# Ledger of designs, part 44: peptides against a protein of PDB entry 1ZZD

Target 1, 109 residues: chain A of PDB entry 1ZZD
Amino acid sequence: FQVVNPYLLRDLVDLGIWDEGMKQYLITQNGSIQGLPNVPQELKDLYKTVWEISQKTIINMAADRSVYIDQSHSLNLFLRAPTMGKLTSMHFYGWKKGLKTGMYYLRTQ

## One batch from the design tools (peptide; made by RFdiffusion4, then SolubleMPNN)

Design b2_p9_4_s2 (from b2_p9_4, 3 letters changed)
Fold by OpenDDE base, seed 3:
Structure b2_p9_4_s2 (fold): chain B 109 residues (1-109), chain A 9 residues (1-9)
Amino acid sequence: as target 1 above (109 residues)
Amino acid sequence: EFDESLLDV
């Protein structure tokens, strides 16, 4: 089931743009607010869904925290439209960044 | 060749 992020809900209410139409919009958009013209960009950045975050950033963060741990931690990557090129690049970049394990889970939309 | 830009959404 799908649940609206409670913090997002709060912020949309604070903006005065929360209504039933907005709720239905979020449901149809799987929680994405990126297409909403009346939402500040900072909120769009804050509430990116997993499908809207650069996986390069995810890999970077994983590499950063791996410096302080002995074991490889789980790394989950999300691609809306995976291609062979994207997958290859992800593996290569993870390797380049020094990750012990390049990818634990790949999820697609 | 590898294209890191492909890691972007």
Scores: peptide ipSAE 0.041, ipTM 0.607, DockQ to the pose 0.873
Fold by OpenDDE base, seed 1:
Structure b2_p9_4_s2 (fold): chain B 109 residues (1-109), chain A 9 residues (1-9)
Amino acid sequence: as target 1 above (109 residues)
Amino acid sequence: EFDESLLDV
């Protein structure tokens, strides 16, 4: 089930813009605040959803973590609109970065 | 074909 990030909730309350309408908005937007005009850009940058983060960054972070893990770790990737080109690029880039295990789980919006 | 730009949302 969907749960609002408690820190995001706090910040929206502090901004004085939290109400039932905002709650419903977040539900319909799957937690995204990128479209809200009354939210500072710094908060939008802070509270990006998995669909709003570069998967290249995710792969880079996984590669960085792999240095400290003995076993191959699972990698979860999130694509709003998966295409063959994106999938191929992700697999190739992951391989290039030296990941021992390719994509373990793919989630789509 | 591999294109790193496709990894960005």
Scores: peptide ipSAE 0.044, ipTM 0.616, DockQ to the pose 0.916
Fold by OpenDDE base, seed 2:
Structure b2_p9_4_s2 (fold): chain B 109 residues (1-109), chain A 9 residues (1-9)
Amino acid sequence: as target 1 above (109 residues)
Amino acid sequence: EFDESLLDV
């Protein structure tokens, strides 16, 4: 069961493009609006799914949070098409950024 | 060595 982001829902309603068809589209697209031609790019940038956000950014955010926690916060990384090269790069980048743990939970699409 | 560019979507 997938729940639509309530803020996304609001903005789509405000755009006047929310209907049953849009709802079904979002369900089939796992919440992604990137493919919608009638949505402004600014909103597409705002409402990226976990698969559409740069993992580098996620790692940066995790590194920023690590300053405030004793135990390492669990970091979930999402790759649409994982390769060993990508995984290795993610691991080393996380390490370079000073994450306390290199043990990330990897999710694949 | 690793390539950081691989982290880009």
Scores: peptide ipSAE 0.041, ipTM 0.604, DockQ to the pose 0.892
Fold by OpenDDE base, seed 4:
Structure b2_p9_4_s2 (fold): chain B 109 residues (1-109), chain A 9 residues (1-9)
Amino acid sequence: as target 1 above (109 residues)
Amino acid sequence: EFDESLLDV
């Protein structure tokens, strides 16, 4: 899989901060730019990795768009440290938000 | 159990 988002790569190049050191940093950080001091906060907010996004937000977004589709769509959730409590809560929250189906795929770091 | 706060990253 591609480690660096191609749009992120473009923006880093446009900022003039892309180099081999930056590339190695991103590989080590699994694509995260949150710790970079020379990146604008706006870009940090835009380029959150799947591990940096609240899964509650992901479920909310899925619920919002599901209003416009006729069938259930695949919902992929990502957790750094899944627990039984988190998994149960995710299923219940998905149900509460009116998703046609529960969690389709779970990925762990 | 259900706790919405557990869904936050």
Scores: peptide ipSAE 0.042, ipTM 0.588, DockQ to the pose 0.869

Design b2_p9_5_s1 (from b2_p9_5, 5 letters changed)
Fold by OpenDDE base, seed 5:
Structure b2_p9_5_s1 (fold): chain B 109 residues (1-109), chain A 9 residues (1-9)
Amino acid sequence: as target 1 above (109 residues)
Amino acid sequence: EQESNVTLL
């Protein structure tokens, strides 16, 4: 089920743009605020949904912490619409970064 | 366990 991020809610209230319309918008957009013209870019960057986060960045962070993990990270990757090209790129990139687990789960929207 | 909309790779 859907749960509203309390920090996002707070920030939208602080912006004075929280109302029933905003609530319905968030529901219809599955939590995305990227399309809202009245939200600062800083908040859009902060409250990216998992589908809006660069998976390359996720892989980079996984690589950075890998030296401190004995076995491996159960690294999940998220793509709205996976393609063979995207998957191949992600696998090879993770491999080149030395990840033992480049992709545990692939989640699609 | 495998979750909905999740594929193991």
Scores: peptide ipSAE 0.017, ipTM 0.499, DockQ to the pose 0.068
Fold by OpenDDE base, seed 4:
Structure b2_p9_5_s1 (fold): chain B 109 residues (1-109), chain A 9 residues (1-9)
Amino acid sequence: as target 1 above (109 residues)
Amino acid sequence: EQESNVTLL
């Protein structure tokens, strides 16, 4: 289901570009603002959807945190269009980074 | 248990 991001809404209102058309656009784009020409890049970087975030970066951050976590991460990974090659690469990369759990769930769109 | 899918707008 869909949930309003109140921070994104606020920023779009502050930009003066929030209207019914923008709302419908976001719905059709599943929350992505990457295609909007009138949105600053800083906001595009801030409001990436989970499908637009590098999972390699997610794995890196998980590895960085892991030294402070006793048990393990329930680390979920998100790939819009997974392939066997991507999955194999992600598994080995997570393993090489020393993660006890490289992938709890794989989410796909 | 697998969580529900959520899309943030």
Scores: peptide ipSAE 0.016, ipTM 0.459, DockQ to the pose 0.188
Fold by OpenDDE base, seed 1:
Structure b2_p9_5_s1 (fold): chain B 109 residues (1-109), chain A 9 residues (1-9)
Amino acid sequence: as target 1 above (109 residues)
Amino acid sequence: EQESNVTLL
């Protein structure tokens, strides 16, 4: 389901660009603001959707926190357009980083 | 089972 991000809403209001058209745009873009020309890059970097976040970074953060977790954590990975090459790379990278769970769920757009 | 997807707007 869809959830309004109140922080994004606030920042769009502060920019003076929040209206019904912007609301409909966000719905059609599934929350992505990357295509908006009147939004600063800083905010685009801040409000990345899950499909716009580096999964390598996600795996790195998972590896960093893994030493503080008793068993394992249910690491989910998100790929907009999965390929065999991307999947293979992620599996081996997670394995080399020592993750007990390299991928619990794979989500695709 | 985890819910399929959550979309932030």
Scores: peptide ipSAE 0.019, ipTM 0.501, DockQ to the pose 0.195
Fold by OpenDDE base, seed 3:
Structure b2_p9_5_s1 (fold): chain B 109 residues (1-109), chain A 9 residues (1-9)
Amino acid sequence: as target 1 above (109 residues)
Amino acid sequence: EQESNVTLL
């Protein structure tokens, strides 16, 4: 089942743009607010869905933390439309960054 | 749990 992010809900209410139409829009867009013209970019950046987050950044953050982790990190990666080229690049990038676990699970849309 | 859009690697 789907649940609205309560913080996103609050911010949309504060913007005065929350209504039944907005609710249905979010459901249709699987939680994405990137297409909303009346939402500030700061909020769009804050409420990125997992499909809208740079996986390179995720890998970088994992690498940054890795030096403080004894064993390994269950790093999951999310690609809306994966290709062999993207997957290969991500694997080698994570490997070159020194990650023991480059991809625990791959999630796709 | 394994879902249809999840692949374990």
Scores: peptide ipSAE 0.015, ipTM 0.481, DockQ to the pose 0.069

Design b2_p9_5_s2 (from b2_p9_5, 6 letters changed)
Fold by OpenDDE base, seed 5:
Structure b2_p9_5_s2 (fold): chain B 109 residues (1-109), chain A 9 residues (1-9)
Amino acid sequence: as target 1 above (109 residues)
Amino acid sequence: IQTSNVTLL
């Protein structure tokens, strides 16, 4: 289901670009603002969808916090188009980083 | 475990 991000909404209002057209655009783009020419790059970086975030970064952050977690965390990874090569690379990278759980769920688009 | 898909707008 769809949920309004109140922070994104506020920032788009503050930019003066929030209207019904923008709302429909966001719906069509599944929340992505990356294609909007009139949105500052800082906001594009802030409001990345899960499909626009580097999974390597996600794995790194997971590794960083893992030393403070007794068991493990439910690390979910997201790939638009998974391949055997990508999956293998992610698994070995997570393993090399010492993750107990390299991938709990794989989500695809 | 129950999971759901959420799209932020």
Scores: peptide ipSAE 0.016, ipTM 0.355, DockQ to the pose 0.184
Fold by OpenDDE base, seed 2:
Structure b2_p9_5_s2 (fold): chain B 109 residues (1-109), chain A 9 residues (1-9)
Amino acid sequence: as target 1 above (109 residues)
Amino acid sequence: IQTSNVTLL
């Protein structure tokens, strides 16, 4: 099932662009607002879907918090279209960052 | 919420 992000909904209402058409757009775009020309870039950056977030950033954030975690953490990574090259790069990057768990789940679209 | 393929690594 689909769940509307209430914060995104509020911000779209505040922009005066929330209507039934916008609702249907979000459904068809699986929650992405990146294609909306009338949405400020700041909001586009704030409301990235998992497929629009830099996985390198996710790995960096995981490395940053890892020093405070005793065992390990279940780091999930998301790639629309995984390739051997991307996977290899991500694994080695996570490893070089000292992650005990470089990838728990890989999610693909 | 999106359904996605899961690969355990």
Scores: peptide ipSAE 0.012, ipTM 0.310, DockQ to the pose 0.074
Fold by OpenDDE base, seed 1:
Structure b2_p9_5_s2 (fold): chain B 109 residues (1-109), chain A 9 residues (1-9)
Amino acid sequence: as target 1 above (109 residues)
Amino acid sequence: IQTSNVTLL
C-alpha cells in the first residue's frame, strides 16, 4: 500500500515543485526522490527509502541499541538484489557485532 | 524472503 509522508509533502510544497506530475513520479519511483534534479541534496539524504539506506549502518545501530533491550529485537534487512556474498557478509558481520538476531526478515525489492 | 509492497509518497 501507499503511505503519504506528510513531511516530504510539506518540503516539496515549500520548494514549489509539488503537483500531480510529482505525485505520479513518486509513485513510479516507489517514493525515491534521489533522481529529482530540483531537490537539494540535504533533502535527498533526509528522505532516503529503505532501499537507499546502508544495511551496515542498520546493523551497527541495531548492535548499539541491543545492550538496552531485553530478549532480542526483530531486525529486518532490505536488499534490492540479494546475493549469496552479500547475505553471508551481513550474517557474519551481525554475528561479530554480537546480535542475537542478525536478520529476522529479509526484504527484497 | 518477502518483497516490499509499501510505497512512501
Scores: peptide ipSAE 0.016, ipTM 0.390, DockQ to the pose 0.193
Fold by OpenDDE base, seed 4:
Structure b2_p9_5_s2 (fold): chain B 109 residues (1-109), chain A 9 residues (1-9)
Amino acid sequence: as target 1 above (109 residues)
Amino acid sequence: IQTSNVTLL
């Protein structure tokens, strides 16, 4: 199901670009604003969808937090087009970073 | 545990 991000909505209203067309665009783009030419890059960086975030970055951030976690992360990773090579690389990268759980769930599109 | 897809707009 779809959930409105109230912060994104506010920022688009503040930009004066929120209308029914924008709403339909966001629905069609599954929440992505990366393709909008009239949105500042700062907002594009802020409102990345999970599919637009580097999974390597997610693993790095998980590794950074891991020193403060006794058990382990329920670390979920997101790949639009998973391949055996990508998965293998991600697992080994997480392992090399010292993660107990390199991947709890894999989400795909 | 059941998971569902959520799209944030």
Scores: peptide ipSAE 0.017, ipTM 0.329, DockQ to the pose 0.180

Design b2_p9_5_s3 (from b2_p9_5, 5 letters changed)
Fold by OpenDDE base, seed 1:
Structure b2_p9_5_s3 (fold): chain B 109 residues (1-109), chain A 9 residues (1-9)
Amino acid sequence: as target 1 above (109 residues)
Amino acid sequence: VQESNVTLL
């Protein structure tokens, strides 16, 4: 289901660009604002969707917190367009970083 | 196993 991000809504209102057209745009773009020309890059960086976030960064953060977790964490990975090369690289990278769970679910767009 | 499909707008 779809959930409105209240912080994004506030910032779009503050920019004076919130209207019914913007609402429909966000729905059709599944929450992505990367294509909006009238949005500052700072906000585009802040409101990245899961498909726009570096999975390498996610794996790094998972490795950093793993030392404080007793068993393991259900690390999910998100790839817009998965390839064998990307998947292989992610698996080996997660393994080399010492993750017990390198990938619980793989989500694709 | 819990699956969730949430889209943030």
Scores: peptide ipSAE 0.031, ipTM 0.483, DockQ to the pose 0.184
Fold by OpenDDE base, seed 3:
Structure b2_p9_5_s3 (fold): chain B 109 residues (1-109), chain A 9 residues (1-9)
Amino acid sequence: as target 1 above (109 residues)
Amino acid sequence: VQESNVTLL
């Protein structure tokens, strides 16, 4: 089932743009607000869906934390439309960054 | 193991 992010809901209410139409929009967009013209960029950045987040950044952050983790990190990667080229690049990038776990799960849309 | 929209490595 789908759940609306309560913080996003609050911020949309505070913007005065929450209504039934907005609710239906969020449902149809699978939670994405990137296409909304009346939402500040700061909120768009804050409420990125997992499909809108740079996986390179995720890998970098994982690498940054890795030096403080004894065993390993269950790093999951998310790609809307994975290709062999993208996957290969991501695997080698994670490997070169010193990750013991480059990808625990791959999630696709 | 592969499930709907999920690949386990």
Scores: peptide ipSAE 0.014, ipTM 0.434, DockQ to the pose 0.063
Fold by OpenDDE base, seed 4:
Structure b2_p9_5_s3 (fold): chain B 109 residues (1-109), chain A 9 residues (1-9)
Amino acid sequence: as target 1 above (109 residues)
Amino acid sequence: VQESNVTLL
């Protein structure tokens, strides 16, 4: 189901670009604002959807946190179009970074 | 664990 991000809504209102058309656009784009020309890059960087975030970065951040976690992460990874090559690379990268759990769930679109 | 699909808009 769909949930409104109140922070994104506020920022779009503050920009003066929130209307019914914008709402419908966001619905059709599954929350992505990357294609909006009138949105500052800073906001585009802030409001990346999970599909727009580098999973390598996610793995890096997980590795950084891992030193403070006793057991392991329930680390979920998100790929729009997974391939065997990508999955293999992600698994080995997570392993090389010392993660006990390189991937708990894989989410695909 | 069952997870639901949530899209943040």
Scores: peptide ipSAE 0.015, ipTM 0.406, DockQ to the pose 0.184
Fold by OpenDDE base, seed 5:
Structure b2_p9_5_s3 (fold): chain B 109 residues (1-109), chain A 9 residues (1-9)
Amino acid sequence: as target 1 above (109 residues)
Amino acid sequence: VQESNVTLL
């Protein structure tokens, strides 16, 4: 189901661009604001959807915190269009970073 | 195992 991000809503209101059209746009874009020309890049960077976030960064952050986790964390990875090459690269990268769980679930769009 | 399907708008 869909949930309104109250922080994004606030920022769009503060920009003066929140209206019914913007609401419908967000619905059709599954929450992405990357295509909006009237939104500052800083906000685009802040409100990236899971499909717009570097999975390498996610793996890095997982590796950084892993030393403080006794067992492991349920690290999910997200790829719009997975390929064998991408998956292989992600697995080996996570492995080289010392992750016990390199990928709990793979989500695809 | 619990899974969620939430889209933030």
Scores: peptide ipSAE 0.017, ipTM 0.439, DockQ to the pose 0.187

Design b2_p9_5_s4 (from b2_p9_5, 5 letters changed)
Fold by OpenDDE base, seed 4:
Structure b2_p9_5_s4 (fold): chain B 109 residues (1-109), chain A 9 residues (1-9)
Amino acid sequence: as target 1 above (109 residues)
Amino acid sequence: EQTSNVTII
């Protein structure tokens, strides 16, 4: 289901570009603003969808947090188009970073 | 338990 991000909504209103057309655009783009020419790059960087975030970065951040976590992460990873090669690489990378759980769930689109 | 997909817009 769809959930409105109130912060994104506010920022788009503040930019003066929020209207019904923008709303429909976001729905069709599954929340992505990366293709919008009138949105500053700073906001594009801030409002990345999960499919637009490097999973390597996610793994790195998980590794950074791991020293403060007793058991393990329920670390979910997100790939639009998973391949055996990508999955293998992700598993080994997470392992090399010392993660107990390299991938709890894999989400795909 | 796996949750359903959520799209944030």
Scores: peptide ipSAE 0.018, ipTM 0.410, DockQ to the pose 0.190
Fold by OpenDDE base, seed 2:
Structure b2_p9_5_s4 (fold): chain B 109 residues (1-109), chain A 9 residues (1-9)
Amino acid sequence: as target 1 above (109 residues)
Amino acid sequence: EQTSNVTII
């Protein structure tokens, strides 16, 4: 289901660009603000949807915290449009980084 | 176990 991000809402209000049209836009875009020309890049970087986040960075962060986890962590990966090449590279990268669980679930859009 | 996905807008 869909949930309003109160921080995003606040920032859009502060920018003076929040209105019914913006609301409908966000609904249509499933929360993505990447296509909005009147939003600063810093905010676009901050409010990436799960499909817009670098999974390589996620894997790196997982590797960094792994030293503090006894067994393993349920690392989910999200790819909008997975390909054999992307999946293969992600698996090997996660493996190379020493992750015991390189991918618990793969989510696709 | 994976819970339901949530889309933030």
Scores: peptide ipSAE 0.057, ipTM 0.504, DockQ to the pose 0.192
Fold by OpenDDE base, seed 3:
Structure b2_p9_5_s4 (fold): chain B 109 residues (1-109), chain A 9 residues (1-9)
Amino acid sequence: as target 1 above (109 residues)
Amino acid sequence: EQTSNVTII
């Protein structure tokens, strides 16, 4: 199901660009605002969907936290269109970064 | 556990 992000809603209202058309746009774009020309880049960066976030960065952040975690981290990875090459690369990268759990779940769109 | 698909808009 769909959930409205109240912070995004507020920011779009503050920008004066919230209306029924914007609502429908967000629905059709599955929450992505990256294609909106009238939205500042800062907000685009802030409200990236999971499909727009670098999974390499996610892995890096997981590795950074790993030294403070006793057991392991249920690290999930998100790829819009996964390939065997991408998956292999991600697995080995996570492994080389010392992650005990390189991928708990893979999510695809 | 895998939960239901949630899309934030």
Scores: peptide ipSAE 0.052, ipTM 0.498, DockQ to the pose 0.190
Fold by OpenDDE base, seed 5:
Formats: structure tokens, C-alpha cells, sequence
Structure b2_p9_5_s4 (fold): chain B 109 residues (1-109), chain A 9 residues (1-9)
């Protein structure tokens, strides 16, 4: 189901671009604002959807916190269109970073 | 167990 991000809503209101059209746009774009020309890049960076976030960064952050986790964390990875090459790279990268769980679930769009 | 998908818009 869909949930409104109140912070995104606020920022769009503050930009003066929130209206019914914007609402419908967000719905059709599954929350992505990357295609909006009238939104500052800073906000685009802030409000990335899971499909727009570097999974390498996610793995890095997981590795950084892993030393403070006794067992492991349920790290999910997200790829719009997975390939064998991408998956192999992700697995080996996570392994090289010392992750006990490199990928709990793989989500695809 | 993850059972739901949530889209934040």
C-alpha cells in the first residue's frame, strides 16, 4: 500500500508545487521525484526511493555497522532489473566486506 | 518475515 511521506509533502508545499497534479504524479511514479524539473537536486537526493539508492552504499553501511551486531542483520537488496553479473558482483562485494548476510531478500521491480 | 510492501510517496 501507499503511504504519504509527510516530510516530502511539506517540502513540496514549501516549494509551492504541491497540488492535485503533483499528487497524481507521485502516485504514478511510485513516489519518485527524480523526474521533476522543478525540484532541487538536494531534495531529489534526499527523497530517493529504494530503487534509486546505490546498493553498494547499502552494503557499505551494512558492513560498517556489522561489527556491532552479534549475529547478523536482515539486509535486503533492491534491483530494478537484476542480472547475473549484478548479482554476482553484489554477492562477492558483500563477501569481501565481511558480511555474514550479504543478501537476505532480493527485491525486484 | 516480511509480508508487506509499502511505497512511500
Amino acid sequence: as target 1 above (109 residues)
Amino acid sequence: EQTSNVTII
Scores: peptide ipSAE 0.037, ipTM 0.463, DockQ to the pose 0.188

Design b2_p9_6_s1 (from b2_p9_6 with D4E L6D)
Fold by OpenDDE base, seed 4:
Structure b2_p9_6_s1 (fold): chain B 109 residues (1-109), chain A 9 residues (1-9)
Amino acid sequence: as target 1 above (109 residues)
Amino acid sequence: SVDESDLDV
């Protein structure tokens, strides 16, 4: 699965903080850099927006697939009033349910 | 340059 946005990868490399540990961290965080103390806030803001847009796509795809009834119900609620928190939660939920390919859309941003 | 292989998971 592709978890890291190519632009994010570039920026992390430019910062000199990209390594195998960072890669594994991002995998566990589904590409989120929001919790990293060594990343400038400007980058967090930039990729928060990009990630949010991609999360909407992930949610839409998950909703279309509707592999689990509980997931479908939760997806419907999130789409009505999407917030960063809801999108993040849905992404993690989808990941747990096997919707790991959704992160592919981060690359298109 | 970015190593594209780092994007593979």
Scores: peptide ipSAE 0.013, ipTM 0.264, DockQ to the pose 0.023; fails the geometry check
Fold by OpenDDE base, seed 2:
Formats: structure tokens, C-alpha cells, sequence
Structure b2_p9_6_s1 (fold): chain B 109 residues (1-109), chain A 9 residues (1-9)
């Protein structure tokens, strides 16, 4: 299992900040660069992990896919700290977006 | 009432 996105690795090398320390840091952070002070915000926005990306965006992408798929597909949602409110919001927003499947795989960090 | 802003991480 790859902890570091290969494109992220390239960009970190291009920034000149890739080293063994950075590698170990990313391992401990599950691939997240959000806490790095020497990384531009644009890269942080680009390389959000599945735990950092907006759940709304994930649902939107799933809804977009469902338009072109006749068979049911599952939606994977990743939550760092799930709350009842957030789960409810995801459910209703998914419904609002017209997802064809009620099957949600919830992953908790 | 469902607040869609809860989906922001």
C-alpha cells in the first residue's frame, strides 16, 4: 500500500524538500501534507487525502458517476471523526443528489 | 434540518 502519492512525491522533490525525514513524516501522517509549513497551500489543496477531501465533493463525484452506470455501485465515505450530524448530512445529501445506491461503505480513521 | 456544511472536512 502506497502512503505517498507518486505525483505528490514528484512535487515534493521539485520543491527540494523530499528526504528521509519527509518520508517518515508522511508515513506517520498517513500521506497528509496539510501540516507541513513549507508546502504551498495550492499543493495542500491539490493533495488532500481521502480523509481531508470534502465529503460533499465525494458525493458529487459519486452522483456524477451514477448517471452513466446502470448497475448499482457503492459509495465509499471516509470520516476521521464521524458524528450523527455528519452521517445524517451525508445520507440526505446523497439522497438529494439522486444516488442510485443506498449502499455506503463508511471508513473511520 | 440537515446542514450540508457538515460535509466539509
Amino acid sequence: as target 1 above (109 residues)
Amino acid sequence: SVDESDLDV
Scores: peptide ipSAE 0.051, ipTM 0.528, DockQ to the pose 0.794
Fold by OpenDDE base, seed 5:
Structure b2_p9_6_s1 (fold): chain B 109 residues (1-109), chain A 9 residues (1-9)
Amino acid sequence: as target 1 above (109 residues)
Amino acid sequence: SVDESDLDV
């Protein structure tokens, strides 16, 4: 699968930091640029991987969508290291936000 | 217990 988002690639090239080393770094980091000191924070915020997005934010987005449909859209959540507590929190928060359906899909890294 | 704070990244 594609490790590097094509738009991210473009921006890294524009920054002049794209090279084989960067490529290998991204591979090892599963596409994350969060740890790169030479990348502007703006880009880090823009190019968060699914593993780096707040689960709360994802749930909020799902809740917003659910306002206009009979059932919530498929909610996909991504966790690096899921715990029962984390899952419970996710479920509860989803419920609290008025999701008509619970978590549909959970993926772990 | 449910802790909503742990949902933040």
Scores: peptide ipSAE 0.053, ipTM 0.547, DockQ to the pose 0.854; fails the geometry check
Fold by OpenDDE base, seed 3:
Structure b2_p9_6_s1 (fold): chain B 109 residues (1-109), chain A 9 residues (1-9)
Amino acid sequence: as target 1 above (109 residues)
Amino acid sequence: SVDESDLDV
């Protein structure tokens, strides 16, 4: 799999901070730039990995999309070290937000 | 990272 988002790579190059050290750092961090002190917060916000985004945010986004989609959208959830309680909460929150009963995919890191 | 408190429902 690709660790570095192509657009992120471009932006890091534009910032002049891309080098072999940065590449190795990103590999060890699974593409995360959140810990980099020399990256603007705007980019950190833009390039959050799927593991760094709030699951509520993901669900909210899915719910927002579902308003305009008829049974054609599937929800993908990504979790680090999921617990049964968290999974249940995610399911209930999705239901509460009015997500249609489609395919829900859970991915675990 | 994903916080467990993120999904308090």
Scores: peptide ipSAE 0.041, ipTM 0.498, DockQ to the pose 0.173

